Peptides against a protein of PDB entry 5K2M. Designs and how they scored, part 29

Target 1, 273 residues: chain A of PDB entry 5K2M
Amino acid sequence: MRIGITYTVLRREEMAIKERAGEFGEVVMLHEDDLLFPGNYDLDVVIIRNVSHFKALYTARLFESEGIPTVNSSRLIFEAGDKLFATLRLAGKVPVPEWKAALSEGGALRVPDSLGYPLVSKPVFGSWGRLLAKVNDRDSLEAVLEHRKWMKNPLYGIHYFQEFVEKPGRDIRSYVIGGEFVGAIYRYSNHWITNTARGGKAEPCSDPEVEELSVKAWEAFGEGALAIDIFESEKGLLVNEVNPNMEFKNAARVTGADMAGKLVEYAVEVAKT

## One batch from the design tools (peptide; aimed at target 1 V9 N243)

Design b2_p16_8_s3 (made by RFdiffusion4, then SolubleMPNN; from b2_p16_8 with A2L E12A Y14F S16A)
Fold by OpenDDE base, seed 5:
Structure b2_p16_8_s3 (fold): chain B 273 residues (1-273), chain A 16 residues (1-16)
Amino acid sequence: as target 1 above (273 residues)
Amino acid sequence: SLDPEEVAEIEAYFAA
């Protein structure tokens, strides 16, 4: 078994994946600078750990074009890594925050007619809560839309909105790999954006409802390794988003779950299929 | 070279 691992930066997750992969076979670390296509890669599977969503997507597709399966697949990265496309998968399977998408400023200005205020403006791509805006009123909406017009990437012209979900000072991050629930954590924050990268505390989450919902959310995509963000709302649990390039160092530490091992095991299974 | 988004993600990761 030859396992490739593509990466931008050797993070704790990549180190853990490398270590676990070594138990199954030969590990080939592939920095982005080492990747040229078409190539002659002698690999049974590639674990995609590029930092950039787009680089991860293209890297996966390039390996797939050479007959090498990837974890995650380019399909999964594409669908799960886009907030709108992910919502389209999730909405038919699990509860999600109310959402609207608009393809123009004029359309976006009508979103509050349906969602009301406050609402959340999200780019369809990006991580770490970047460019999330809590929009409390019309003036704020106009400001966000005005700024988007001047942003370089045309994807900022795809307007994705959610209802603002009042959370109990925390959210849930769960992990599902190959359809198996691996673990979950609470992420605490006094800010409405509860990302642990912003100084939040993490604690284990042991809730059968979270486990069930997480698996259902994964089933909306039907493959791969996903981190799942869940909100505790007055309406119950809501699946906010998924991440096909999951960070898990904090979750692994807090829960004790061998997330790297589970990811490698899944990759080995994919290689054998 | 990393794009601004990649840089931001890396910085956020290591700041956590």
Scores: peptide ipSAE 0.021, ipTM 0.626, DockQ to the pose 0.105
OpenDDE base, seeds 1, 2, 3, 4: peptide ipSAE 0.020, 0.016, 0.016, 0.017; ipTM 0.622, 0.582, 0.576, 0.587; seed 2 fails the geometry check

Design b2_p16_8_s4 (made by RFdiffusion4, then SolubleMPNN; from b2_p16_8 with A2L E12A Y14F S16E)
Fold by OpenDDE base, seed 5:
Structure b2_p16_8_s4 (fold): chain B 273 residues (1-273), chain A 16 residues (1-16)
Amino acid sequence: as target 1 above (273 residues)
Amino acid sequence: SLDPEEVAEIEAYFAE
């Protein structure tokens, strides 16, 4: 078994994945600078750990073109890594926050007619809560839309909105790999964006409802390794988003779950299919 | 070279 691991930065996750992969076969670390295609890669599977969503997507697709399966697949990265496409998968399977998509400024201005205020403006791509805006009124909506017009990436012209969900000072991040629930954490924050990178603490989450919902959310995609962000709302649990480039260092530490091992085991399974 | 998004993701990761 030859396991490739693509990466941009050797993080704690990549180190853990490398270590666990070594138990199953030969590990080939592949920095982005080392990747050239078409290539003659002798690998049974590649674990995709590029930092950039787009780099990860294209890397996965390029390896797949060489007949080498990837974890995650380019399909999964594409669908799960786009907030709108992810919502389209999730909405028919699990509860999600109310959402609207608009393809023009004129359309976006009508979103409050359905969602009301406050609402959240999200780019369809990106991580770490970047460019999330809580939109409290018409003036704020106009401002967000105006700024989007001047952003260079055309994807900022895809307007994705959610209802603002009041959370109990925390959210939930769960992990499902190959259809197996691996673990979950609470992420605490005094800010409406609960990203732990902003100084929040993490605690283990042991909730059967979270586990069930997480598995169902994963089943909406049907493959791969996903981190799942869940809100505790007055309406119950809502699946906010999923992440196919999952970070798990804090979750692994807090829960004690062998997330790296589970990821490698899944990759080995994929290699054998 | 990393794009601004990649840089932001890295910075966020190490800020945890």
Scores: peptide ipSAE 0.021, ipTM 0.626, DockQ to the pose 0.104
OpenDDE base, seeds 1, 2, 3, 4: peptide ipSAE 0.021, 0.021, 0.018, 0.019; ipTM 0.623, 0.629, 0.602, 0.614; seed 2 fails the geometry check

## One batch from the design tools (peptide; aimed at target 1 K18)

Design b2_p17_1 (made by RFdiffusion4)
Pose (drawn by RFdiffusion4):
Structure b2_p17_1 (pose): chain A 273 residues (1-273), chain P 17 residues (1-17)
Amino acid sequence: as target 1 above (273 residues)
Amino acid sequence: EDEEMEEESEERLEEME
């Protein structure tokens, strides 16, 4: 059993994964410099841990082209990692915040007629709560759209919005791996953006409703290891997003759950075809 | 070898910060 781990830097998550994988077989640490295709790699499975979402997608696709299964797969990395594609997959399966998508500035200006104010603008490929905007009126919408327009990346032209959900000073992050719920936390902040990457704080979450909803959200994709974001609202729990390159150091510390071990166990199972 | 790899990773992280 040879288990590959692709990485950019060795965060705590990558170190814990490397250790757990060592109990099952030879670990082959693959920095981005070690990635060259086409190439001959002798691996039964690769765990994708690249920090760049896009580098993780392409390395997963490249290893798949060498006949080497990847965790997560290139398909899941793309579908789950893009807010719009993921929302299309979650819709009708679990409750989600109301959302709209527009393809131009003019189309985006009509979004408030459907969603109302306040509304949330966020990039389709983003993480760590970056470039999220709470838009309270038309002037703010025009400001966000004007800035998006002048940004170089054509992906900023896909305008994705959600109604603003009044959360109780926190949100929920849960983890489902291979269909098994493995844990959840609250992420607190005095700011409406609660990511731990922006200073949000982890606490254990033992709400049984989140376990069931988290499995249903995972079932919309039917594979892999997903970190799932959930909002509490006046209309019950809402699934906001799913994430295919999960961070969990604060979550594992707070809940005591072995998220790195469960990811590895799942990877060994996929390695057996 | 592992120690060297970790050191180089730490240095790379510092440059990224």

Design b2_p17_1_s1 (made by RFdiffusion4, then SolubleMPNN; from b2_p17_1, 11 letters changed)
Fold by OpenDDE base, seed 2:
Structure b2_p17_1_s1 (fold): chain B 273 residues (1-273), chain A 17 residues (1-17)
Amino acid sequence: as target 1 above (273 residues)
Amino acid sequence: MMEEEIERSRKKEEELK
């Protein structure tokens, strides 16, 4: 078996994936600079680890066009990596924060009529809490919308809003691979944006409700490896978002779960189908 | 191989800043 691994930066995750993949076959590391299509790639499966959502999406689709399956698939990356598309999948299966989408400034200005204040403005793409805004009032909403007009990417014209969820100074990140719950962590932050990549504390999360909800959230997509972000709210557990290009260094360290091994095992399974 | 991969990764990390 020949396992490709595409990457932008060789992180601890990519090193762990490489190491575990070596137990199953020959490993071919493919930096973004090594990728040229159409190509004659002799690979049974490719694990997609490009940092950019769009680079990951296009890389997956390009390998699939050569008849090589990917983990994650381009379909999963497309549906899960867009916050709005992910919400559309999730909302049919699991509790999600109340949300609104608007396709114009005039539409966006009416969002508070249904969600009230405070609300959260999110870009449909992006990681690490980039361009998240807590919108407390009309003036703040107008400012966010004004700034969006000057952003060059047309996707910033898609206005996605959520209710502001009061969290207990933490959120939950769970991991589901091939439909199997692998583990979960609490991510602590004093900021309303909880992100361990910004130096937050992580602790193991052992909650059967989180496990059940995480599997149900994965079933909304029905394939691949997902990190799932869950909020503890006054309304109960809410699935906020999913990530088809998960970081797991902190989760693996804290839980002791073999995230890299589970990902490789799933990729090997995909290669055999 | 590993040293070259690390060097390529560092160069790319500088471009992402």
Scores: peptide ipSAE 0.020, ipTM 0.569, DockQ to the pose 0.772
OpenDDE base, seeds 1, 3, 4, 5: peptide ipSAE 0.017, 0.017, 0.018, 0.018; ipTM 0.544, 0.554, 0.558, 0.557

Design b2_p17_1_s2 (made by RFdiffusion4, then SolubleMPNN; from b2_p17_1, 10 letters changed)
Fold by OpenDDE base, seed 5:
Structure b2_p17_1_s2 (fold): chain B 273 residues (1-273), chain A 17 residues (1-17)
Amino acid sequence: as target 1 above (273 residues)
Amino acid sequence: MMEEILKKSEEKRKELE
């Protein structure tokens, strides 16, 4: 078994994946600078750990074009890594925050008629809460829309909004790999954007309802390794988003779950299919 | 309401221990 691992930065996650992969076969570390296509890669499977969503997506697709399966697949990265596309998958399977999508400024200005204020403006792509805006009124909505006009990426012209969900100073991050629930954590923050990458504390989450909901959320996509963000709301648990390029160092530490091992085991299974 | 959410969560945790 020859296992490739693509990466941008050798983080704790990549080190753990490398270590665990070494127990299953030969490990080939592939920095982004090492990747040229088409190429002759002697690999049975590639674990995709590129930091950029788009680099991860294209890297996966490029390996797949050479007959090498990837974890995650380019399909999963594409569908799960776009907030709107992910919502479309999730909405039919699990509770999600109320949302609206608009394809023009004129359409976006009508979103409050449905969602009310406050609402949350999200880009369809991006991580760590980048360009998330809590929109409290018409003036702030107009400002967000005005700023989007000057952004270079045309995807900023896709206007995705959610209701503002009041959270109890935390959210939940769960992990499902190959359909198996691996673990979950609470992420604490004094800010309405909860993210451990921004200095939040993490605690173990042991809740059967979270486990069930997480598996159902994964089933909306039906493959791969996903981190799932869940809100605790007055309406109950809501699946906010999923991440096909998950960070898990804090979750692994807090829960004791061998997330790197589970990811490698799944990759080995994919290689044998 | 947020306090109630946290309370219910803690109750669930205690039931699992």
Scores: peptide ipSAE 0.310, ipTM 0.880, DockQ to the pose 0.013
OpenDDE base, seeds 1, 2, 3, 4: peptide ipSAE 0.303, 0.287, 0.303, 0.297; ipTM 0.877, 0.869, 0.878, 0.874; seed 2 fails the geometry check

Design b2_p17_1_s3 (made by RFdiffusion4, then SolubleMPNN; from b2_p17_1, 10 letters changed)
Fold by OpenDDE base, seed 4:
Structure b2_p17_1_s3 (fold): chain B 273 residues (1-273), chain A 17 residues (1-17)
Amino acid sequence: as target 1 above (273 residues)
Amino acid sequence: MMEEELRRSLEKLKELE
C-alpha cells in the first residue's frame, strides 16, 4: 500500500496522519510544490490535506484523472466545501438554519423580506469564519454588498445568507468518517463566531442526538471524512455547515478519538475499492 | 525529508500570516 498525503503546511493533523499511515504502508508526503500533473504517480490512494479549498479540490481531481482515488474525493470536496452546495445537500436530510441565496445585489437586498434581521452573510467558500458578517440592519447589508463588488474573486458575488442563530455560547463540531461517528466537541466562545482557531475552548461532547444527527448529515453526501458544525438552537439542533478539509487536532486531544487513524483506515478502504 | 517539509511549511505559514 502506497499512501500519498498532499499538504500545504505540516500541521499536527498531517503529522498524525503521516504517522498512522506509516502503519499501513509506504507514505509519500507531497507538498503543494511537489505536485505536477500529469505526473504518473505510483500511489494507491491520496489523502488530501491542502489548506486551500480550491487547491484541495483541484489536487483531488488531478489524482483522480490518473486513476488514483482520493480522500476526500473531488466530488465531496466540491459539494461539501461550498457552503451553499453543502446546504442544498443537507437541507434534504437534516435541519439547517434558514437560508437564502441571491445572485445579484438587487436580489440580496430582498433577502430580509424573507429571513428578517439579523442575518449572517457568508461567502460560499472560506474557512475560520473569514468574511462572516452579522447583518443587523439595512445599512449593514448595503455595506457588505458594496464590499463584495470590489472583491477580486467572482464567487464573492454569490450571496449566501443564513438566519442568525442564537447559540448558548458554544457550538458543536462532530466528525464522521466513512459513515462512522468518530467524536464530537463543544467549542466555547463569547463571540457569535465560535471557532477554536480563534482561541475557543474545546470540551468533549457526548450526546446521542448529536451522534445521530451527525451521521445523517454525513449521509447527505454519502462518502468521505467530514467535520460537521452543529448549532444548539431554540429550534433544536441545526447543521450549519460541513468541512471536507477538517482540522481535528483539538478534537482528537479533547476526546481521545483516533481521528488520524480512522482517516487512514478509511483511505485504505477506499484504495481497496 | 522532514527538515525540508518543515522548511516548506514554515515558508508557507509566513505567506498565510
Scores: peptide ipSAE 0.023, ipTM 0.550, DockQ to the pose 0.775
OpenDDE base, seeds 1, 2, 3, 5: peptide ipSAE 0.009, 0.014, 0.013, 0.013; ipTM 0.431, 0.453, 0.464, 0.442

Design b2_p17_1_s4 (made by RFdiffusion4, then SolubleMPNN; from b2_p17_1, 13 letters changed)
Fold by OpenDDE base, seed 4:
Structure b2_p17_1_s4 (fold): chain B 273 residues (1-273), chain A 17 residues (1-17)
Amino acid sequence: as target 1 above (273 residues)
Amino acid sequence: MEKKEIEESKKKAELLK
């Protein structure tokens, strides 16, 4: 078994994956600078750990084009890593925050007629709550839309909105790998964006409802390793988003779950299929 | 984030159940 690991930065997650992968076979670390295609890669599977969503997506597809399976697959990265496409999958299986998509500024300006205020504006791509805006009024909406016009990436012209969910000063991040629930954490923050990368505290979450909902959210995609962001709301649990390129160092530390091992085990299973 | 703020968050979360 030869296991590739693609990466942008050797983080705690990549170090843990490397260490655990070494127990299952030969490990080939592949920095983004080492990746040239077409190539002659002698690998049974590749674990995709590129930081960029697009680099992860294209890296996965490039290995797949050479007959090498990836974890996650390019299909999963594409569908789960786009917030709108992920919402389309999730909304058919689990409760999600109310959402609207618009393909023009004129369409976006009508979103409050359906969702009201406050809104959350999201780019369809990006991590760590980048370019999330709480839109409280018309002036704020116009400002967000104006800024989007000047952004170079055309994907910023895809206008994705959610209702603003009043959270109890925390959210939940769960992890499902190969359809198995691996663990969950509460992420505490005084900010409406609760991401631990922005200084939030993490505690274990042991809730059977979270476990059940997390598995159902994973089943909307039906493959791979996903981190799932869940809100506690007055409407109950809501699946906000999923991440096919998950950070797990805080969750692994807090829960004691072998997330790196579970990811490697799943990659080995994928290699045998 | 202080311990008190975490406990207040937990209480708010319990009220949502």
Scores: peptide ipSAE 0.553, ipTM 0.944, DockQ to the pose 0.017
OpenDDE base, seeds 1, 2, 3, 5: peptide ipSAE 0.318, 0.292, 0.541, 0.320; ipTM 0.872, 0.865, 0.942, 0.875

Design b2_p17_2 (made by RFdiffusion4)
Pose (drawn by RFdiffusion4):
Structure b2_p17_2 (pose): chain A 273 residues (1-273), chain P 17 residues (1-17)
Amino acid sequence: as target 1 above (273 residues)
Amino acid sequence: AEAEEAHERTEEEKEAK
């Protein structure tokens, strides 16, 4: 059993994964510098841990082209990692915040007629709560759209919006691996953006409703290891987003759950074809 | 600090090759 781990830097998550994988077989640490294709790699499975979402997608696709299964797969990395594609997959399967998508500035200006104010603008490929905007009126919408327009990346032209959900000073992050619920936390902040990457704080979450909803959200994709974001609202729990390159150091510490071990166990199972 | 430590661990892992 040879288990590959692709990484950019060795965060706590990557170190814990390396250790757990060592109990099952030879660990081959693959920095981005070690990645060259086409190439001969002798691996039964690769755990994708690249910090760049896009580098993780392409390395997963490249290893798949060498006949080497990846966790997560290139398909899941793409579908689950893009807010719009993921929302299309979650819709009708679990409750989600109301959302709209527009393809131009003019189309985006009509979004408030459907969603109302306040509304949330976010990039389709983003993480860590970056470039999220709470838009309370037309002037703010025009300001966000004007800035998006001048940004170089054509992906900023895909305008994705959600109604603003009044959360109770926190949100929920849960983890489902291979269909098994492995844990959840609350992420608190005095700010409406609650990511731990922006200073949000983790506490254990033992709400049985989140366990069931988290499995249903995972079932919309039917594979892999997903970190799932959930909002509490006046209309019950809403699934906001799913994440295919999960960070869990605060979550594992707070809940005591072995998220790195469970990811590895799942990877060994996929390594057996 | 934690980011510098992560880079340090990366450098040590690469030098061990």

Design b2_p17_2_s1 (made by RFdiffusion4, then SolubleMPNN; from b2_p17_2, 9 letters changed)
Fold by OpenDDE base, seed 3:
Structure b2_p17_2_s1 (fold): chain B 273 residues (1-273), chain A 17 residues (1-17)
Amino acid sequence: as target 1 above (273 residues)
Amino acid sequence: KEREEALRLTLEERLAR
């Protein structure tokens, strides 16, 4: 078994994945600068750990074009890594925040007619709460739309909105790999945007409803390794988003779950199919 | 510090190949 690992930077996650992969076979570390295609890669599977969503997507697709399976697949990265495409999968299987999509400024201006205020404007791509805006009124909506108009990337012209969900000062992040629930954590924040990357407290989450919902959310995609972000709302649990390029160092530390091992085990399974 | 360590480890890994 020859396991490739693509990476941008060696984080705690990549180090753990490398270590665990070494127990199953030969490990080939592939930095982004080492990736040229077409190439003669002698690999049974590639674990995709590129930091950029788009680099991860294209890397996965390039390996697949050479007959090498990837974890995650380019299909999963594409569908799960776009907030709107992920919502389209999730909404048919699990409770999600109310949402609207508009393809023009004129369409976006009508979103409050259905969602009301406050609402949340999200870019369809991006991590760590970048360009999230809480929109409380018409003036704020117009400002967000005006700013989007001047952004260079045409994907910013895709207007995705959610209802504003009041949260109890935390959210839940769960992990499902190959259809198996691996663990979950609470992420605490004093801000409506919960971000553990900036020193937020994490605690173990042991809730059978979270486990069941997380597996159902994964089943909306039906493959791979996903981190799942869940809100605790007055309406119950809501699946907000999924991440096909998960960070898990905090979750592994807090829960004691072998996230890296489970990811490698799944990659080995994928290589054998 | 975590970023600097990650960059160091990245360099070491690339040099070992």
Scores: peptide ipSAE 0.496, ipTM 0.931, DockQ to the pose 0.967
OpenDDE base, seeds 1, 2, 4, 5: peptide ipSAE 0.356, 0.343, 0.534, 0.345; ipTM 0.774, 0.775, 0.939, 0.765; seed 4 fails the geometry check

Design b2_p17_2_s2 (made by RFdiffusion4, then SolubleMPNN; from b2_p17_2, 6 letters changed)
Fold by OpenDDE base, seed 4:
Structure b2_p17_2_s2 (fold): chain B 273 residues (1-273), chain A 17 residues (1-17)
Amino acid sequence: as target 1 above (273 residues)
Amino acid sequence: MEEEEAKRLTEEEREAK
């Protein structure tokens, strides 16, 4: 078994994946600078750990073009890594925050007529709560839309909005790999954006409802390794988003779950199919 | 931008140890 691991930065996750992959076979670390295609790579599977959503997506598709399966697949990265496309999958299976999409400023300005205020503006791509805006009023909406016009990437012209969900000073991040629930954490923050990468405290989450909902959320995609972000709301549990390029260092540390091992085991299974 | 942010966050975690 030859296991590729693509990466941008050697984080704790990539180090743990490398270590565990070494128990299952030969490990080939592939920095983004090492990736040239077509390359005739001699690999049985590639674990995709590129930081950028787009780099991860294209890397996965490039390996697949050479007949090498990836974890995650380019299909999963595409569908799960776009917040709007992920919402479209999730909304058919699990409770999600109320959402609207608009394809123009004029459309976006009508979103409050249906969602009300406050609402959350999200880019369809990005991580660590980047470019999330709590929009409390019309003036704030106009400001967000104005800024989007000056952004270079045309995807910033796709206007995705959610209702603002009041949370109990935390959210939940769960992990499902190959359809198996691996673990979950609470992420605590005094800010409306809860993210452990931004200094949020993590604690174990042991809740059967979270486990069941997490598996159902994964089933909306039906493959791969996903981190699932869940809100505790007055309406009950809501699946906010999924991440096909999950960070798990805090979850692994707090829960003791073998996230890296489970990911490698799944990659080895994918290599055999 | 995502790469720079990932580098920064990784460095901040190393300094907090």
Scores: peptide ipSAE 0.032, ipTM 0.691, DockQ to the pose 0.167
OpenDDE base, seeds 1, 2, 3, 5: peptide ipSAE 0.022, 0.023, 0.025, 0.015; ipTM 0.622, 0.613, 0.636, 0.550

Design b2_p17_2_s3 (made by RFdiffusion4, then SolubleMPNN; from b2_p17_2, 7 letters changed)
Fold by OpenDDE base, seed 1:
Structure b2_p17_2_s3 (fold): chain B 273 residues (1-273), chain A 17 residues (1-17)
Amino acid sequence: as target 1 above (273 residues)
Amino acid sequence: KEREEELELTEREREAK
């Protein structure tokens, strides 16, 4: 068994994945600078750990074109890594925040007629709460839309909105790998954007409802390794988003779960199919 | 120290994404 690991930065996650992969076979670390295609890669599977969503997506697809399966697959990265596409999958299986998509400024201006205020504007791509805006009124909506108009990337012209969900000062991040629930954490923040990258504390989450919902959320995609972001709302648990390129160092530390091992085990399983 | 490392990683990740 030869296991490739693509990466941008050697983080704690990549180090842990490398270490665990070594128990199953030969490990080939592949920095982004090492990736040229077409290429002669002698690999049975590749674990995709590129930081960029798009680099991860294209890397996965390029290996797949060489007949090498990837974890995650390019399909999963594509569908799960786009907030709108992810919502489309999730909405058919699990409770999600109310949402609207608009493809024009004129369409976006009508979103409050359906969702009301406050609402949240999100780009369909991006991480760490970048370009998330709480939109409390018409003036704020117009401002967000005006700014989007001047953004060069055409994907900023895809307007994705959610209802604003009041959270109890935290959200939940769970991890499902190969359909198995691996663990979950609470992420605490006094800001409406809960993200550990913004200095939030993490604590273990042991809730059977979270486990069940997390597995159902994973089943909406049906493959791979996903981090799942869940809100605790007045109307119950809501699946906000999923991440096909998950960070898990904090979750692994807090829960003691062998997330790296589970990821490698799944990759080995994929290699054998 | 962990917070600084997390911030630094977050900045590097912001540049890499």
Scores: peptide ipSAE 0.016, ipTM 0.540, DockQ to the pose 0.082
OpenDDE base, seeds 2, 3, 4, 5: peptide ipSAE 0.016, 0.015, 0.015, 0.015; ipTM 0.517, 0.564, 0.559, 0.562

Design b2_p17_2_s4 (made by RFdiffusion4, then SolubleMPNN; from b2_p17_2, 13 letters changed)
Fold by OpenDDE base, seed 1:
Structure b2_p17_2_s4 (fold): chain B 273 residues (1-273), chain A 17 residues (1-17)
Amino acid sequence: as target 1 above (273 residues)
Amino acid sequence: DEELLEKLLTLLDRLAK
C-alpha cells in the first residue's frame, strides 16, 4: 500500500495522518510545490489536505485522471465545499436553515421579502467566516451588494443568504468518516460567528440526536470524510454546512477520538475498492 | 458531479476573460 498525502502546510492534522498512514504502508508526502501533472505517481490512494478549496479540488481531480482514488474525491470536495451545492444536497435529507440564492443584485434585493431580516450573507466558497455578514436592514443589504460588485471573482456574484439563526453562544461541529460518526464538539463564541480558529473554546458534545443527524447529513453525499456544522435553534438542530477539508486538531484533543486513524483506515478501504 | 464541474469551469473561464 502506497499512500499519498497532499498538503499546503504541515499542520498537526497532517502530521497525525502521516503517522497513522505509516502503519498501513509506505507514505509519500506531497507538498503543493511537488505536484506536477501529468505525472507518473505510483500510489494506491491520495489523502487530500491542501488548505485551499480550489487547490484541493483540482489536486483530487488530477490524481483521479491518472486512475488514483482520492480522499476526499473531487466530486465530494466540489459539492460539499460549495455552500450552495452543499445546501442542495443537505436540504433533501436533513433540516437546514432557511435559505435563498440570487444570481443578480435585483434578485438579491427581493430576498428579504421571503426570509425577512436579519439575514446572513455568505460567499459560496471560503472558510473561517470570511465575508460573512449579518444583514439587519435594507441599507446593509445594499452595502453588501455594492461591495460584491467590485470583487473581481465572479463567484461573488452568486448571492447566497440564510435566515439568521439565534444560537446559544455556541455551535456544534461533528465528524463523520466513511459513514461512521467519529465525534462532535461544542464551539463557544461571544460573536454570532462561531469559529474555533478565532480562539473559541471547544468542549465534547455527547448527544445521540447530533450523532443521528450527522450521519444523515453525511448520507446526503454518501462518501468521504466530512466535518458537519450544526446549529442549536428554537426549531431544533439545523445542519448549516459541511467541510470536505476538515480541521480536527481541537476536536481530536477534546474528544480523544482517533480522527486521523479513521481517515487513514477509510483511505485504505477506498484504495482496495 | 463531473458534468456540473465541467460546466462551472467553462463558465468561470468565460467570466474571467
Scores: peptide ipSAE 0.017, ipTM 0.488, DockQ to the pose 0.022
OpenDDE base, seeds 2, 3, 4, 5: peptide ipSAE 0.015, 0.016, 0.014, 0.016; ipTM 0.491, 0.553, 0.529, 0.523; seeds 3, 4 fail the geometry check

